# Designs tried in a protein design run: peptides against a protein of PDB entry 4HTP. Part 20

Target 1, 231 residues: chain A of PDB entry 4HTP
Amino acid sequence: SQTVASHVPFADLCSTLERIQKSKGRAEKIRHFREFLDSWRKFHDALHKNHKDVTDSFYPAMRLILPQLERERMAYGIKETMLAKLYIELLNLPRDGKDALKLLNYRTPTGTHGDAGDFAMIAYFVLKPRCLQKGSLTIQQVNDLLDSIASNNSAKRKDLIKKSLLQLITQSSALEQKWLIRMIIKDLKLGVSQQTIFSVFHNDAAELHNVTTDLEKVCRQLHDPSVGLSD

## One batch from the design tools (peptide; made by RFdiffusion4, then SolubleMPNN)

Design b1_p10_2_s1 (from b1_p10_2, 7 letters changed)
Fold by OpenDDE base, seed 4:
Structure b1_p10_2_s1 (fold): chain B 231 residues (1-231), chain A 10 residues (1-10)
Amino acid sequence: as target 1 above (231 residues)
Amino acid sequence: MSESLDKLLE
């Protein structure tokens, strides 16, 4: 079945997240998220115009925006140090070079950027001059690859984990990788709370999530902002 | 893609 996520570029989500992060006020952050969500819902309505009983929802995006609430996908088994080593290898960075050391010692302030402790930001600056300017992955493809990583981690297939990571990396811009890293590490640093995200999505979203802890159910049942839980 | 990334696709 066709899904919105199969059509939406991952880059669009990342751009939205970037705007949210850069926004100073809560209201501006909310606006950016709402715009993305509204666009998603509009596209959903158009895509499924002739299909009334679809299970498609905002879930593919929501699980990337709130990765700490992921319950379907098992642990990735990926830490910053693993990613650092992968990037060093993939980019053929000198091991004793500045960029390699920045990645490995991401917790130590080494530069003028106040990015100490934020691996994703450090990675971004290393990747920016080295990666493609525009990625090619859809949100669905990203989720598929992340599913693969989690599955292979559970199966202890390190080689296949690496394969999926390489596919993600090679098809993503530096900006997309910044956000992908944050999704994997489960810390987006958006400056907006989970409660705020839910409140923008649907008035009843927080309540339903508190009861079910099922993000997909929340997204499906509350797909229409005008239809409440009691309806 | 970077030269390094391109090489991985060969």
Scores: peptide ipSAE 0.007, ipTM 0.457, DockQ to the pose 0.028
Fold by OpenDDE base, seed 2:
Structure b1_p10_2_s1 (fold): chain B 231 residues (1-231), chain A 10 residues (1-10)
Amino acid sequence: as target 1 above (231 residues)
Amino acid sequence: MSESLDKLLE
């Protein structure tokens, strides 16, 4: 069965997240999120026009926006140091070179950007001149690869973890990788609270999540903003 | 919006 996530480029989500992060005020941040959500819902209605009772929902995107609330996927077992080493290898960076040292010493950057402790931002600047401008992955494909990583981490298959990571990296722009890293580390730094995200999604979302702690259930049951829990 | 999404919405 077709899903919205199988049609939406991961780049579209990343561009939205970038706009949210760059926005100064709460209202502007909310606007960017709402625009993405409304577009998603509109596409859902068009895609499923002739199908009743579909299980498709905003969940594939929501679990990437609120990765701290993930309960279906197990731990990735990936830290910044692992990613640093992987990038050094993949990009064939000299070990004693400036860029390799930036990645390895991300906690104490001596650079001009002042991105102390933000590995994703440091990685972005290293990647920007070295990767494609446009990625090719959909939101569904990203989630599938992340599922693979988590499963293989549980199974202690390090080689397969590396394979999936390489696929993610080689098919993503620098901007997409910046956000992918933040999703894996589970810290997006959007400047907007979980409560705000839920409130924009649906008036009853926070309440339902507090009771169920099931993000997929929240997205599925409250897919229609006009239908509440009491209906 | 991506081109693919725009086409479906037309």
Scores: peptide ipSAE 0.024, ipTM 0.654, DockQ to the pose 0.512
Fold by OpenDDE base, seed 3:
Structure b1_p10_2_s1 (fold): chain B 231 residues (1-231), chain A 10 residues (1-10)
Amino acid sequence: as target 1 above (231 residues)
Amino acid sequence: MSESLDKLLE
């Protein structure tokens, strides 16, 4: 079945997240999220104009924006140290070199950037001069690869986990990888609360999530901002 | 990135 997520580039989500993170005020952060959401809903209406009762919703994006609320996928089994080793191998970095050591010792302040403890930011600066400028993945493809990683982690198939990670990495820009890492580690550091995200999405979203803890149900049932729970 | 999604509607 055709979904909005199968058409939306992952780069578009990452650009939105980057704008939210860089915005200082709450109002500007909300504006950037609202613009993305409104565009998504508009595209949904156009895509499904002649189809009623579709299950398609904002869920594919929402589960990446609020990864700590993910309940469908099992654990990835991926930590910063694993990613560091993978990048060293993939980029053929000297193990005793500056960039390899930055990735491995990401908790130690290095250089002019106060990025100590933020592996994604450290990785970004290592990747920026080495990666493609524009990624090719859709939001659907990213979710499919993440599903594969979680499934293979449960099955203890390390080789297949690596394969899926390599597909994500080789088809993503440095900026996209920064956000992908944060999604995997489940810490986006947007500077906006979960409550704010839900409030912008729908007035009843926080309430429904508190009861069901099901992010997909929240996105599906409250897809239309004009239709409430009591409706 | 409303502009990118708008292009898809075009």
Scores: peptide ipSAE 0.027, ipTM 0.691, DockQ to the pose 0.762
Fold by OpenDDE base, seed 5:
Structure b1_p10_2_s1 (fold): chain B 231 residues (1-231), chain A 10 residues (1-10)
Amino acid sequence: as target 1 above (231 residues)
Amino acid sequence: MSESLDKLLE
């Protein structure tokens, strides 16, 4: 079935998240999120013009924006140390080299960027000169691969986890990988609260989520910003 | 990416 997520590049979400993170003011952060959301809804209306009873919603994006609220996908079983080792292998970095040590010791301040403790930022700078300038994955493809990782973690299939991670990494830019890492680790550092995200999405979103704790249901039932929970 | 990526994907 056709979904908005199958057409939206993962890069578009990442660029939006990057803009939000770099914005200092709350209003500017909200503006960037709203612009992405409005674009998504517009595309949804066009894509499903002749199909009014679709289950497609903002959920594929929302679950990446609010990964702490994920309930459908099981734990990835991935930590920063695992990713560090993977990148060292993939990039063929010398183990005793500067970049390998930065990844392994990401908590230790090593530079002037103030990125200590933020593995995703450390990884970004290592990846930037070494990976694709533009990724090719859609939001749906990213979610499919993340589903695979979670399922294989549950099944204790480490080889298949690595395979899916490799697919994600090899088809993503450094910027996309920075955000992908943060999604996996479940810490986006956007500087806006969950409540703010829900409020921008729909006036009743926070209330519905508080009752159901079901992010997919929130996105589906409150897809139309003009239709309230009481309607 | 490293030239060794192809080997890792085998």
Scores: peptide ipSAE 0.009, ipTM 0.491, DockQ to the pose 0.024

Design b1_p10_2_s2 (from b1_p10_2, 9 letters changed)
Fold by OpenDDE base, seed 2:
Structure b1_p10_2_s2 (fold): chain B 231 residues (1-231), chain A 10 residues (1-10)
Amino acid sequence: as target 1 above (231 residues)
Amino acid sequence: MSESLEAMLA
């Protein structure tokens, strides 16, 4: 299908999130998010120039940026311990080795990077020397795989969950996997509030979300920043 | 010495 998400590399979102996380102060964080959003909207206008009444919106990206607000996709059933075991297997890490123990005991301070309790950061440093430099997945493909995981979790098909996770992992850089993990665990640690994200997206976004609790509706109805809720 | 993830899964 012709969607913006089918053309935007997942790497572009992850690099934006990384810039936001590393930025000092609210203003700089907002700037990075706004740049990504503006680029998305520009591409949307170009892609859909000859099409009216499209349902395409920022929703595919927004649901990854605000994963705690996800209501369409059911629970993944994935925790840090599951991912740790998967990575140990996939990377063929010695079970009693340094890297395996870091993943399994991610809550315990190791003194290396000060990332105790942040599984995604622990995983990043384990993955960085072992995986490709740039991933190949689009935002749509990531969402499709996450949909598959949620569906298969509901169906109790653990083998198929593993299959989808393998597809995500093998086609993603260490940085992309860091952010993917945070999306799955639903904690991005951006240092910017949900309210700020909504405010940058659209002035009426927070209000509409408070009423509807429907992130897709918010993204679709308020796609144009110049068109208000009351218009 | 560094083995890529893709190589590990091949």
Scores: peptide ipSAE 0.008, ipTM 0.481, DockQ to the pose 0.028
Fold by OpenDDE base, seed 3:
Structure b1_p10_2_s2 (fold): chain B 231 residues (1-231), chain A 10 residues (1-10)
Amino acid sequence: as target 1 above (231 residues)
Amino acid sequence: MSESLEAMLA
Protein backbone atom coordinates (compact mmCIF):
# COMPACT_ATOMS: atom_id res chain seq x y z
CA SER B 1 0.00 0.00 0.00
CA GLN B 2 1.10 3.56 -0.74
CA THR B 3 2.28 5.56 2.27
CA VAL B 4 3.23 9.19 2.84
CA ALA B 5 6.64 8.00 4.07
CA SER B 6 7.33 6.36 0.69
CA HIS B 7 7.12 9.81 -0.94
CA VAL B 8 8.77 12.09 1.63
CA PRO B 9 12.54 12.52 1.20
CA PHE B 10 14.58 11.82 4.31
CA ALA B 11 16.36 15.09 3.49
CA ASP B 12 13.15 17.03 4.23
CA LEU B 13 12.96 15.61 7.74
CA CYS B 14 16.66 16.30 8.34
CA SER B 15 16.31 19.89 7.13
CA THR B 16 13.43 20.39 9.55
CA LEU B 17 15.41 18.89 12.43
CA GLU B 18 18.37 21.12 11.56
CA ARG B 19 16.15 24.21 11.63
CA ILE B 20 14.69 23.17 14.99
CA GLN B 21 18.16 22.65 16.46
CA LYS B 22 19.42 26.02 15.20
CA SER B 23 16.39 27.90 16.50
CA LYS B 24 16.98 29.66 19.80
CA GLY B 25 13.45 29.98 21.14
CA ARG B 26 10.82 27.39 21.95
CA ALA B 27 8.24 29.13 19.78
CA GLU B 28 10.46 29.03 16.71
CA LYS B 29 11.32 25.36 17.30
CA ILE B 30 7.62 24.55 17.56
CA ARG B 31 6.88 26.47 14.36
CA HIS B 32 9.34 24.41 12.32
CA PHE B 33 7.95 21.14 13.63
CA ARG B 34 4.35 22.27 13.07
CA GLU B 35 5.09 23.27 9.48
CA PHE B 36 6.51 19.82 8.70
CA LEU B 37 3.61 18.08 10.42
CA ASP B 38 0.98 20.19 8.67
CA SER B 39 2.55 19.48 5.29
CA TRP B 40 2.59 15.77 6.10
CA ARG B 41 -1.10 15.79 7.03
CA LYS B 42 -2.02 17.70 3.87
CA PHE B 43 -0.13 15.22 1.74
CA HIS B 44 -1.80 12.34 3.58
CA ASP B 45 -5.23 13.77 2.81
CA ALA B 46 -4.37 14.17 -0.86
CA LEU B 47 -2.76 10.73 -1.17
CA HIS B 48 -5.63 8.92 0.55
CA LYS B 49 -8.49 11.08 -0.72
CA ASN B 50 -10.50 8.09 -1.93
CA HIS B 51 -9.44 5.69 0.84
CA LYS B 52 -10.88 6.45 4.29
CA ASP B 53 -9.77 3.29 6.09
CA VAL B 54 -5.98 3.50 6.00
CA THR B 55 -3.46 2.69 8.71
CA ASP B 56 -0.95 5.18 7.30
CA SER B 57 0.04 7.87 9.80
CA PHE B 58 2.86 10.13 10.97
CA TYR B 59 4.43 7.12 12.76
CA PRO B 60 7.33 6.60 10.27
CA ALA B 61 8.52 10.15 10.97
CA MET B 62 7.62 10.24 14.67
CA ARG B 63 9.69 7.14 15.47
CA LEU B 64 12.73 8.90 13.97
CA ILE B 65 12.02 12.16 15.84
CA LEU B 66 11.52 10.33 19.15
CA PRO B 67 13.83 7.32 18.70
CA GLN B 68 14.11 6.74 22.46
CA LEU B 69 10.44 5.70 22.39
CA GLU B 70 11.02 3.01 19.73
CA ARG B 71 9.44 -0.28 20.83
CA GLU B 72 8.73 -2.07 17.54
CA ARG B 73 12.30 -2.75 16.41
CA MET B 74 14.94 -4.24 18.67
CA ALA B 75 18.32 -2.70 19.49
CA TYR B 76 20.68 -1.87 16.63
CA GLY B 77 23.79 -2.93 18.52
CA ILE B 78 25.62 0.04 17.02
CA LYS B 79 27.94 2.27 19.02
CA GLU B 80 29.99 5.31 18.10
CA THR B 81 33.20 3.25 17.94
CA MET B 82 31.67 0.90 15.39
CA LEU B 83 30.58 3.82 13.22
CA ALA B 84 34.00 5.43 13.55
CA LYS B 85 35.71 2.28 12.31
CA LEU B 86 33.22 1.93 9.48
CA TYR B 87 33.77 5.51 8.31
CA ILE B 88 37.55 5.13 8.48
CA GLU B 89 37.29 2.05 6.28
CA LEU B 90 34.70 3.43 3.86
CA LEU B 91 36.38 6.81 3.40
CA ASN B 92 39.83 5.21 3.31
CA LEU B 93 41.07 7.56 6.02
CA PRO B 94 44.64 7.11 7.23
CA ARG B 95 44.41 5.36 10.60
CA ASP B 96 46.87 7.76 12.19
CA GLY B 97 45.43 10.76 10.37
CA LYS B 98 43.65 13.73 11.90
CA ASP B 99 40.14 12.78 10.77
CA ALA B 100 40.41 9.15 11.84
CA LEU B 101 41.65 10.20 15.26
CA LYS B 102 38.82 12.73 15.59
CA LEU B 103 36.27 9.99 14.99
CA LEU B 104 37.93 7.50 17.35
CA ASN B 105 38.57 10.06 20.10
CA TYR B 106 35.33 11.98 19.71
CA ARG B 107 35.09 12.59 23.48
CA THR B 108 38.28 14.66 23.49
CA PRO B 109 38.06 18.23 22.18
CA THR B 110 40.58 18.61 19.35
CA GLY B 111 39.23 21.53 17.33
CA THR B 112 37.65 24.97 17.44
CA HIS B 113 34.20 23.46 17.57
CA GLY B 114 32.75 22.62 20.98
CA ASP B 115 31.63 19.26 19.63
CA ALA B 116 33.41 17.06 22.16
CA GLY B 117 31.23 14.10 23.03
CA ASP B 118 28.90 14.65 20.06
CA PHE B 119 29.96 11.99 17.59
CA ALA B 120 27.37 13.03 15.01
CA MET B 121 28.77 16.56 14.76
CA ILE B 122 32.33 15.30 14.47
CA ALA B 123 31.25 12.88 11.77
CA TYR B 124 29.42 15.68 9.95
CA PHE B 125 32.56 17.76 9.56
CA VAL B 126 34.57 14.76 8.37
CA LEU B 127 31.84 13.80 5.89
CA LYS B 128 30.95 17.26 4.55
CA PRO B 129 33.83 17.53 2.05
CA ARG B 130 33.58 13.83 1.10
CA CYS B 131 29.89 12.99 0.69
CA LEU B 132 27.07 13.67 -1.73
CA GLN B 133 25.41 17.06 -1.45
CA LYS B 134 21.94 15.55 -1.68
CA GLY B 135 20.67 12.17 -0.54
CA SER B 136 18.16 9.97 -2.34
CA LEU B 137 16.44 8.05 0.47
CA THR B 138 12.81 8.36 1.50
CA ILE B 139 11.67 8.12 5.12
CA GLN B 140 10.26 4.67 4.36
CA GLN B 141 13.56 3.47 2.92
CA VAL B 142 15.44 4.72 5.98
CA ASN B 143 13.06 2.87 8.28
CA ASP B 144 13.32 -0.29 6.16
CA LEU B 145 17.10 -0.20 6.44
CA LEU B 146 16.94 0.45 10.19
CA ASP B 147 14.54 -2.49 10.55
CA SER B 148 17.03 -4.64 8.66
CA ILE B 149 19.85 -3.56 10.97
CA ALA B 150 17.87 -4.37 14.11
CA SER B 151 16.73 -7.73 12.77
CA ASN B 152 20.23 -8.71 11.68
CA ASN B 153 21.67 -7.57 15.00
CA SER B 154 19.30 -9.94 16.77
CA ALA B 155 20.38 -12.70 14.38
CA LYS B 156 24.07 -11.81 14.83
CA ARG B 157 24.55 -11.28 11.08
CA LYS B 158 27.30 -8.68 11.13
CA ASP B 159 27.88 -8.79 7.38
CA LEU B 160 24.25 -7.90 6.65
CA ILE B 161 24.33 -5.10 9.22
CA LYS B 162 27.33 -3.64 7.43
CA LYS B 163 25.56 -3.94 4.09
CA SER B 164 22.56 -1.95 5.31
CA LEU B 165 24.76 0.67 6.96
CA LEU B 166 26.73 1.10 3.74
CA GLN B 167 23.52 1.64 1.83
CA LEU B 168 22.41 4.30 4.31
CA ILE B 169 25.78 6.06 4.18
CA THR B 170 26.34 6.00 0.42
CA GLN B 171 22.85 7.37 -0.30
CA SER B 172 22.92 10.19 2.25
CA SER B 173 24.41 13.67 2.49
CA ALA B 174 26.64 14.66 5.39
CA LEU B 175 23.73 16.48 7.02
CA GLU B 176 21.43 13.49 6.63
CA GLN B 177 24.11 11.23 8.12
CA LYS B 178 24.50 13.54 11.11
CA TRP B 179 20.83 13.12 11.92
CA LEU B 180 20.81 9.42 11.06
CA ILE B 181 23.62 8.86 13.56
CA ARG B 182 21.65 10.73 16.22
CA MET B 183 18.59 8.60 15.46
CA ILE B 184 20.63 5.40 15.83
CA ILE B 185 22.26 6.60 19.05
CA LYS B 186 18.82 7.88 20.17
CA ASP B 187 19.83 11.45 21.06
CA LEU B 188 18.67 14.20 18.69
CA LYS B 189 19.58 17.19 20.88
CA LEU B 190 16.74 19.28 19.45
CA GLY B 191 16.36 21.45 22.54
CA VAL B 192 12.65 20.67 22.74
CA SER B 193 11.07 18.14 25.08
CA GLN B 194 9.11 15.00 24.26
CA GLN B 195 6.10 16.63 25.90
CA THR B 196 6.33 19.58 23.53
CA ILE B 197 6.52 17.30 20.48
CA PHE B 198 3.43 15.41 21.62
CA SER B 199 1.57 18.61 22.47
CA VAL B 200 2.17 20.01 18.99
CA PHE B 201 1.14 16.72 17.38
CA HIS B 202 -2.13 16.38 19.31
CA ASN B 203 -3.56 17.63 22.61
CA ASP B 204 -4.22 14.07 23.78
CA ALA B 205 -0.97 12.51 22.51
CA ALA B 206 0.98 12.62 25.77
CA GLU B 207 -1.90 11.05 27.69
CA LEU B 208 -2.41 8.24 25.19
CA HIS B 209 1.31 7.52 25.08
CA ASN B 210 1.54 7.45 28.87
CA VAL B 211 -1.14 4.77 28.96
CA THR B 212 -0.18 2.64 25.95
CA THR B 213 3.54 3.37 25.40
CA ASP B 214 2.66 2.64 21.75
CA LEU B 215 3.91 5.36 19.44
CA GLU B 216 2.23 3.87 16.36
CA LYS B 217 -1.12 3.77 18.14
CA VAL B 218 -0.70 7.40 19.21
CA CYS B 219 0.03 8.50 15.65
CA ARG B 220 -2.79 6.46 14.11
CA GLN B 221 -5.56 7.19 16.63
CA LEU B 222 -4.71 10.87 16.90
CA HIS B 223 -3.90 11.48 13.24
CA ASP B 224 -6.59 14.17 13.01
CA PRO B 225 -5.82 17.04 15.39
CA SER B 226 -9.54 17.87 15.63
CA VAL B 227 -10.59 14.39 16.79
CA GLY B 228 -9.87 13.63 20.44
CA LEU B 229 -9.72 10.45 22.52
CA SER B 230 -13.17 11.09 23.93
CA ASP B 231 -14.87 11.36 20.51
CA MET A 1 9.63 23.21 5.73
CA SER A 2 8.26 20.59 3.36
CA GLU A 3 9.15 21.93 -0.05
CA SER A 4 9.01 18.51 -1.68
CA LEU A 5 5.59 17.79 -0.21
CA GLU A 6 4.27 21.18 -1.25
CA ALA A 7 5.59 20.68 -4.76
CA MET A 8 3.82 17.33 -5.02
CA LEU A 9 0.54 18.91 -3.91
CA ALA A 10 0.79 21.86 -6.39
Scores: peptide ipSAE 0.026, ipTM 0.685, DockQ to the pose 0.882; fails the geometry check
Fold by OpenDDE base, seed 5:
Structure b1_p10_2_s2 (fold): chain B 231 residues (1-231), chain A 10 residues (1-10)
Amino acid sequence: as target 1 above (231 residues)
Amino acid sequence: MSESLEAMLA
């Protein structure tokens, strides 16, 4: 069946997240999230105008925005050190070179950007001159690949994990990979709280999540901002 | 980067 996530470029989500991160004030951060959400809902209404009973919701995006609340897919089994080694291999970086050392020693400040401890930012600067300018993945495709990684981690199929990671990397810009890394590590560093994200999504979202701990249920039941839990 | 990755997938 058709889903909004199958039509929305992953780049659009990443651009939104980038805007949120760069925004200094809470109000501006909220505005960027709201704009993305409103666009999603409008597209949903247009896509499903002739279908009243759909299970499609904001869940595919929400689970990437709040990856620490993921309960459907199993653990990825991926750490920064694994990603560093993968990038060194894929980019054919000299092991004793500046860029390889930055990735491996990401916790130690080496530059003026203050990115120490933020592997995704360090990776971004290494990737920027080496990657595609525009990615080609949809949000659905990203989630499918992440599902594959989690499933193969559970099955101890390291080769298949690498295959899915390669697909993600080869089809993503440096900016998209920055955010993908943060999604996998489950730390987006947006500067806005979970409560704020829920509040912008729906007035009853935080309450429903506190009771159910089911992010998909929250997104599906509270898809319409005008329809509350008590309705 | 994409070229090197494609080679690894071959």
Scores: peptide ipSAE 0.008, ipTM 0.526, DockQ to the pose 0.026
Fold by OpenDDE base, seed 1:
Structure b1_p10_2_s2 (fold): chain B 231 residues (1-231), chain A 10 residues (1-10)
Amino acid sequence: as target 1 above (231 residues)
Amino acid sequence: MSESLEAMLA
């Protein structure tokens, strides 16, 4: 069956996240998230107009927005050091060059931008002049690749992990990779709390999540903002 | 806001 996530470009999510991050006020951050969510729900209604009892929900996006709440996937087994080495190899960066050293020593302040300790930002600046301007992946495809990484990590198939990572990297812009890295590391730095995200999604979302710890269940049961837990 | 989603609804 068709899903909303199979149609939504990953770039759209990343652009939304970027806008949220750049916004200073809570209200503006909320607005950007709400606009994305509303668009998603509208598309859902259109896509599933003639289909009742679909299991499709906001879950594919929500699990990327709140990656620390992911419970379906096992651990990726990916750290910043692994990504640094991968990028150095993939981009053929000189090992003693500035960019390679930036990636490897991302925790040490080397520049005026204050990006020390944020590997995703360091990677972004290295990738920006070297990557596609626009990615081609949907949210569904990103989730499929992340599922593959987690599964293969559990199976200790390093070759297949690398393959999936390369697919993610080669089909993503620098901005998309910035956010992908943050999703993998599970730190988006949006400046809004989990509770805020839930409150915007549905009034009962935080409560249901606190009880079930099941993000998919939250997204599915509370898909309609007008239908509460008590209904 | 997703321009792509809006375009798909049009």
Scores: peptide ipSAE 0.029, ipTM 0.691, DockQ to the pose 0.914

Design b1_p10_2_s3 (from b1_p10_2, 8 letters changed)
Fold by OpenDDE base, seed 1:
Structure b1_p10_2_s3 (fold): chain B 231 residues (1-231), chain A 10 residues (1-10)
Amino acid sequence: as target 1 above (231 residues)
Amino acid sequence: MSESLDAMLA
């Protein structure tokens, strides 16, 4: 079945997240998120114009924006060290070279940018001169690959995990990979709270989530901002 | 020199 997520480039989400992160004020951060959400809802309405009973919702995006609330996927089993080693291998970085050491020792301040402790930022700068400029993945495809990683982690299939990671990496820009890493590690550093995200999404979203802890249910039941829980 | 992702896809 047609989903909004199957049509929305992952790059669009990442660009939105980047704008949110770079924005200084809460109001500006909210604006960027709202614009993305409004665009999503508009596209949903157009895509599903003739279908009243669809299960499609903002969930595919929301679970990437609030990855700490993920309950459908099991653990990825991926940490920064694993990603560092993967990038070193994939990019054929000298093990004792500057870039390899930056990735491995990301917690230690080494540069002028103050990116110590933020692996995604360290990776971004290493990847930027080495990656394609525009990714090709949709939000649905990213979620499918992440599902694969989680499933294969549970099955202890390291080879298949690597395969899915390579697909994510090779089809993503440096910026997209920055955000993908943060999604996997579950720390987006947006500068807005979960409560704010929910509040922008729907007035009743925080309440419903607090009760159900089901992000998909929240997104589906509260898809229409004009229809409340008591409705 | 580090191999680029673009080169790996080619």
Scores: peptide ipSAE 0.009, ipTM 0.469, DockQ to the pose 0.028
Fold by OpenDDE base, seed 4:
Structure b1_p10_2_s3 (fold): chain B 231 residues (1-231), chain A 10 residues (1-10)
Amino acid sequence: as target 1 above (231 residues)
Amino acid sequence: MSESLDAMLA
C-alpha cells in the first residue's frame, strides 16, 4: 500500500537517530526527533491529500525507534553471536583475525573507542571500510525484511532468515547497519527515554500506550498532534 | 529530509 514509510529512506531515520545519540542535551535530542516527526507528518499530509481515511501512521518508524515495545512482530531469534558469525562469513574475515575476534568478543574491551558490549558499534567499525557508502532501503522495506525474519524464525527456516539478513546487510551502509543491529537487539542507546519519545509524539501517547500497550494504535489514534485522546 | 520527500512536498 501507499505509505509514508514506503517513501522514506531508512538512511533518513538512521541519520536522525545518529544525531539524537550524538546530542548532549535532552533539548537537542528532542529537537532532532521532532524535526523528523514533523517532516513525516507533512509528508503524510501531502501523500494522502485526497485520502483522509487511511491507516497509515508513524508506526513503521516508531516501532523501529522503540523496538522494545514491538508486539506485532514475533521474536527474531537473532543474537549478537549469530550476527558476528554472519558478518565473518559475509565479509570473508579470517576467523582468527582482528576483526573477526572483535565481533566474537564484543563484550571484551579491546579498543580505544570504549565500545565494549556494544556489538553494533563494533560492527560499524568493521563494516565502515567494507560496505556501501549509501543504503537503498526504505523504512517499509526494512520492516518487511524484519517481518520476514520473524516469520521465518517462527517457522524455523534458518536459511531464509539468513537470506533476509543478507538483503538487509548488502543494501545498507555501515551506519544503517549499526542502527539496524540495535533495532534487532532492541537497544538503541539514544540517551532519551521512552516517555520523552511519546511526549514529543503526542501529549496523550504515553497514557494511551500504558492502557493499550499497542504501539500501532497509539500512532494511528494520535497521528494528529492537535487531536487529543478525548476528542 | 530526503530528496524524495522534498520532491513530494514541492
Scores: peptide ipSAE 0.022, ipTM 0.678, DockQ to the pose 0.537
Fold by OpenDDE base, seed 5:
Structure b1_p10_2_s3 (fold): chain B 231 residues (1-231), chain A 10 residues (1-10)
Amino acid sequence: as target 1 above (231 residues)
Amino acid sequence: MSESLDAMLA
């Protein structure tokens, strides 16, 4: 069955997240999220015009926006140090070079940007001159690859984990990789609360999530903003 | 500068 996530470029989500992060005020952050959500819902309605009983929902995007609430995937087993080593290898960075050292010592501020401790930002600047300008992955493809990583981590298949990571990296822009890293590490640093995200999604979303702790159920049951939990 | 990812896959 067709899903909205199979059509939405991962780049579109990342650009939205970037706008949210760069926005200073809560209202502006909310606006950017709302615009993405509204576009998603509009596309959903068009895609599923002739299908009333679909399980498709905002869940594929929501689980990337709120990765700390992920309950379906097992742990990735990926840390910043692993990613640093992978990038050094993949980009053929000199081990004693400036960029390799930045990745490995990401916790120590070396520059004026105040990016200390934010591995994703450090990675972004290293990747920007070295990566594709535009990625090719959809949200569904990203989720599929993340599922693969989690499954292979559980199975202790390190080679297959690397394979999936390489696919993610080679098909993503520097900006997309910045956000992908944050999704894997489960810290987006959006500057907007979980409660705010839920409130924008649906008035009853926070309540339903508090009871069920099931993000997919929240997204599916409250897909229509006009239909409440009590309806 | 390191080769682009695209160049490495070629």
Scores: peptide ipSAE 0.008, ipTM 0.473, DockQ to the pose 0.028
Fold by OpenDDE base, seed 2:
Structure b1_p10_2_s3 (fold): chain B 231 residues (1-231), chain A 10 residues (1-10)
Amino acid sequence: as target 1 above (231 residues)
Amino acid sequence: MSESLDAMLA
C-alpha cells in the first residue's frame, strides 16, 4: 500500500516512545513527539506530492499512541497471563526458572529493577538477551497483525491469534515488544496526557474528538496543522 | 527516522 505507515519502521515509533517516557519534563516529552509528527507530515507530503484527495493520515501511528481510543478494531482478548505463558513456551523457558517466574508473578517484586506490576518492563528484560537488535515490521504491518488478532478473537480462533502474536514477537526487538505489549494492554505510561498529544497534533483535535469520538476522522480532517475546523 | 525516509526527503 502507498501509505506513510507502510514505509515507517515500527522501531522508529518505539524509539520515539522510549525517548518520551525517559524525558523528565513536559516540554521535552512534547519535543520528541513533535519531531516524530513533523517528520511524518513531511514524508506524507513527499510521498503524496502528485496525488490529491488521499485518505492517508497519521491515524496508523495515532491509534498506537492512544490505544485506549481505538474504536475500529474490537478487543484483542489478550492479558498479561496469556503473554507470559506464550513467552515461556516460545523462549523455551524452564517453568520453575527465574525468568518464567518473573513473567508469571509480574505483580510481585522479585527482581532488582523495581518493575513490579509492569509486565512490559519485566518482559523487556527477559527478552533483551534473547531477541534481535532491530525489528523488521512497519507500522502498517503491526496494525495489520493487530487487526488480525482482534478479528480472530471475535471469531474465537485461538490458534490464529497465536500465529499472529508469533509473527509480531519473532520480528520485533525487545524494546519494540515492550511497547507492543503496552499498546495491547492499552497503557503506554508516557507521562503525557491525551490532551497534550492532541494539542501537539492540532489545536482543534481535542474538540473534534470530543464530538466525533473517531480518531481516524480527527487525523484525516486535521492532518494539516494550518487548517482549522472552521476553515 | 529511518534511512529510507531520509532518502525520500533528500
Scores: peptide ipSAE 0.022, ipTM 0.674, DockQ to the pose 0.510

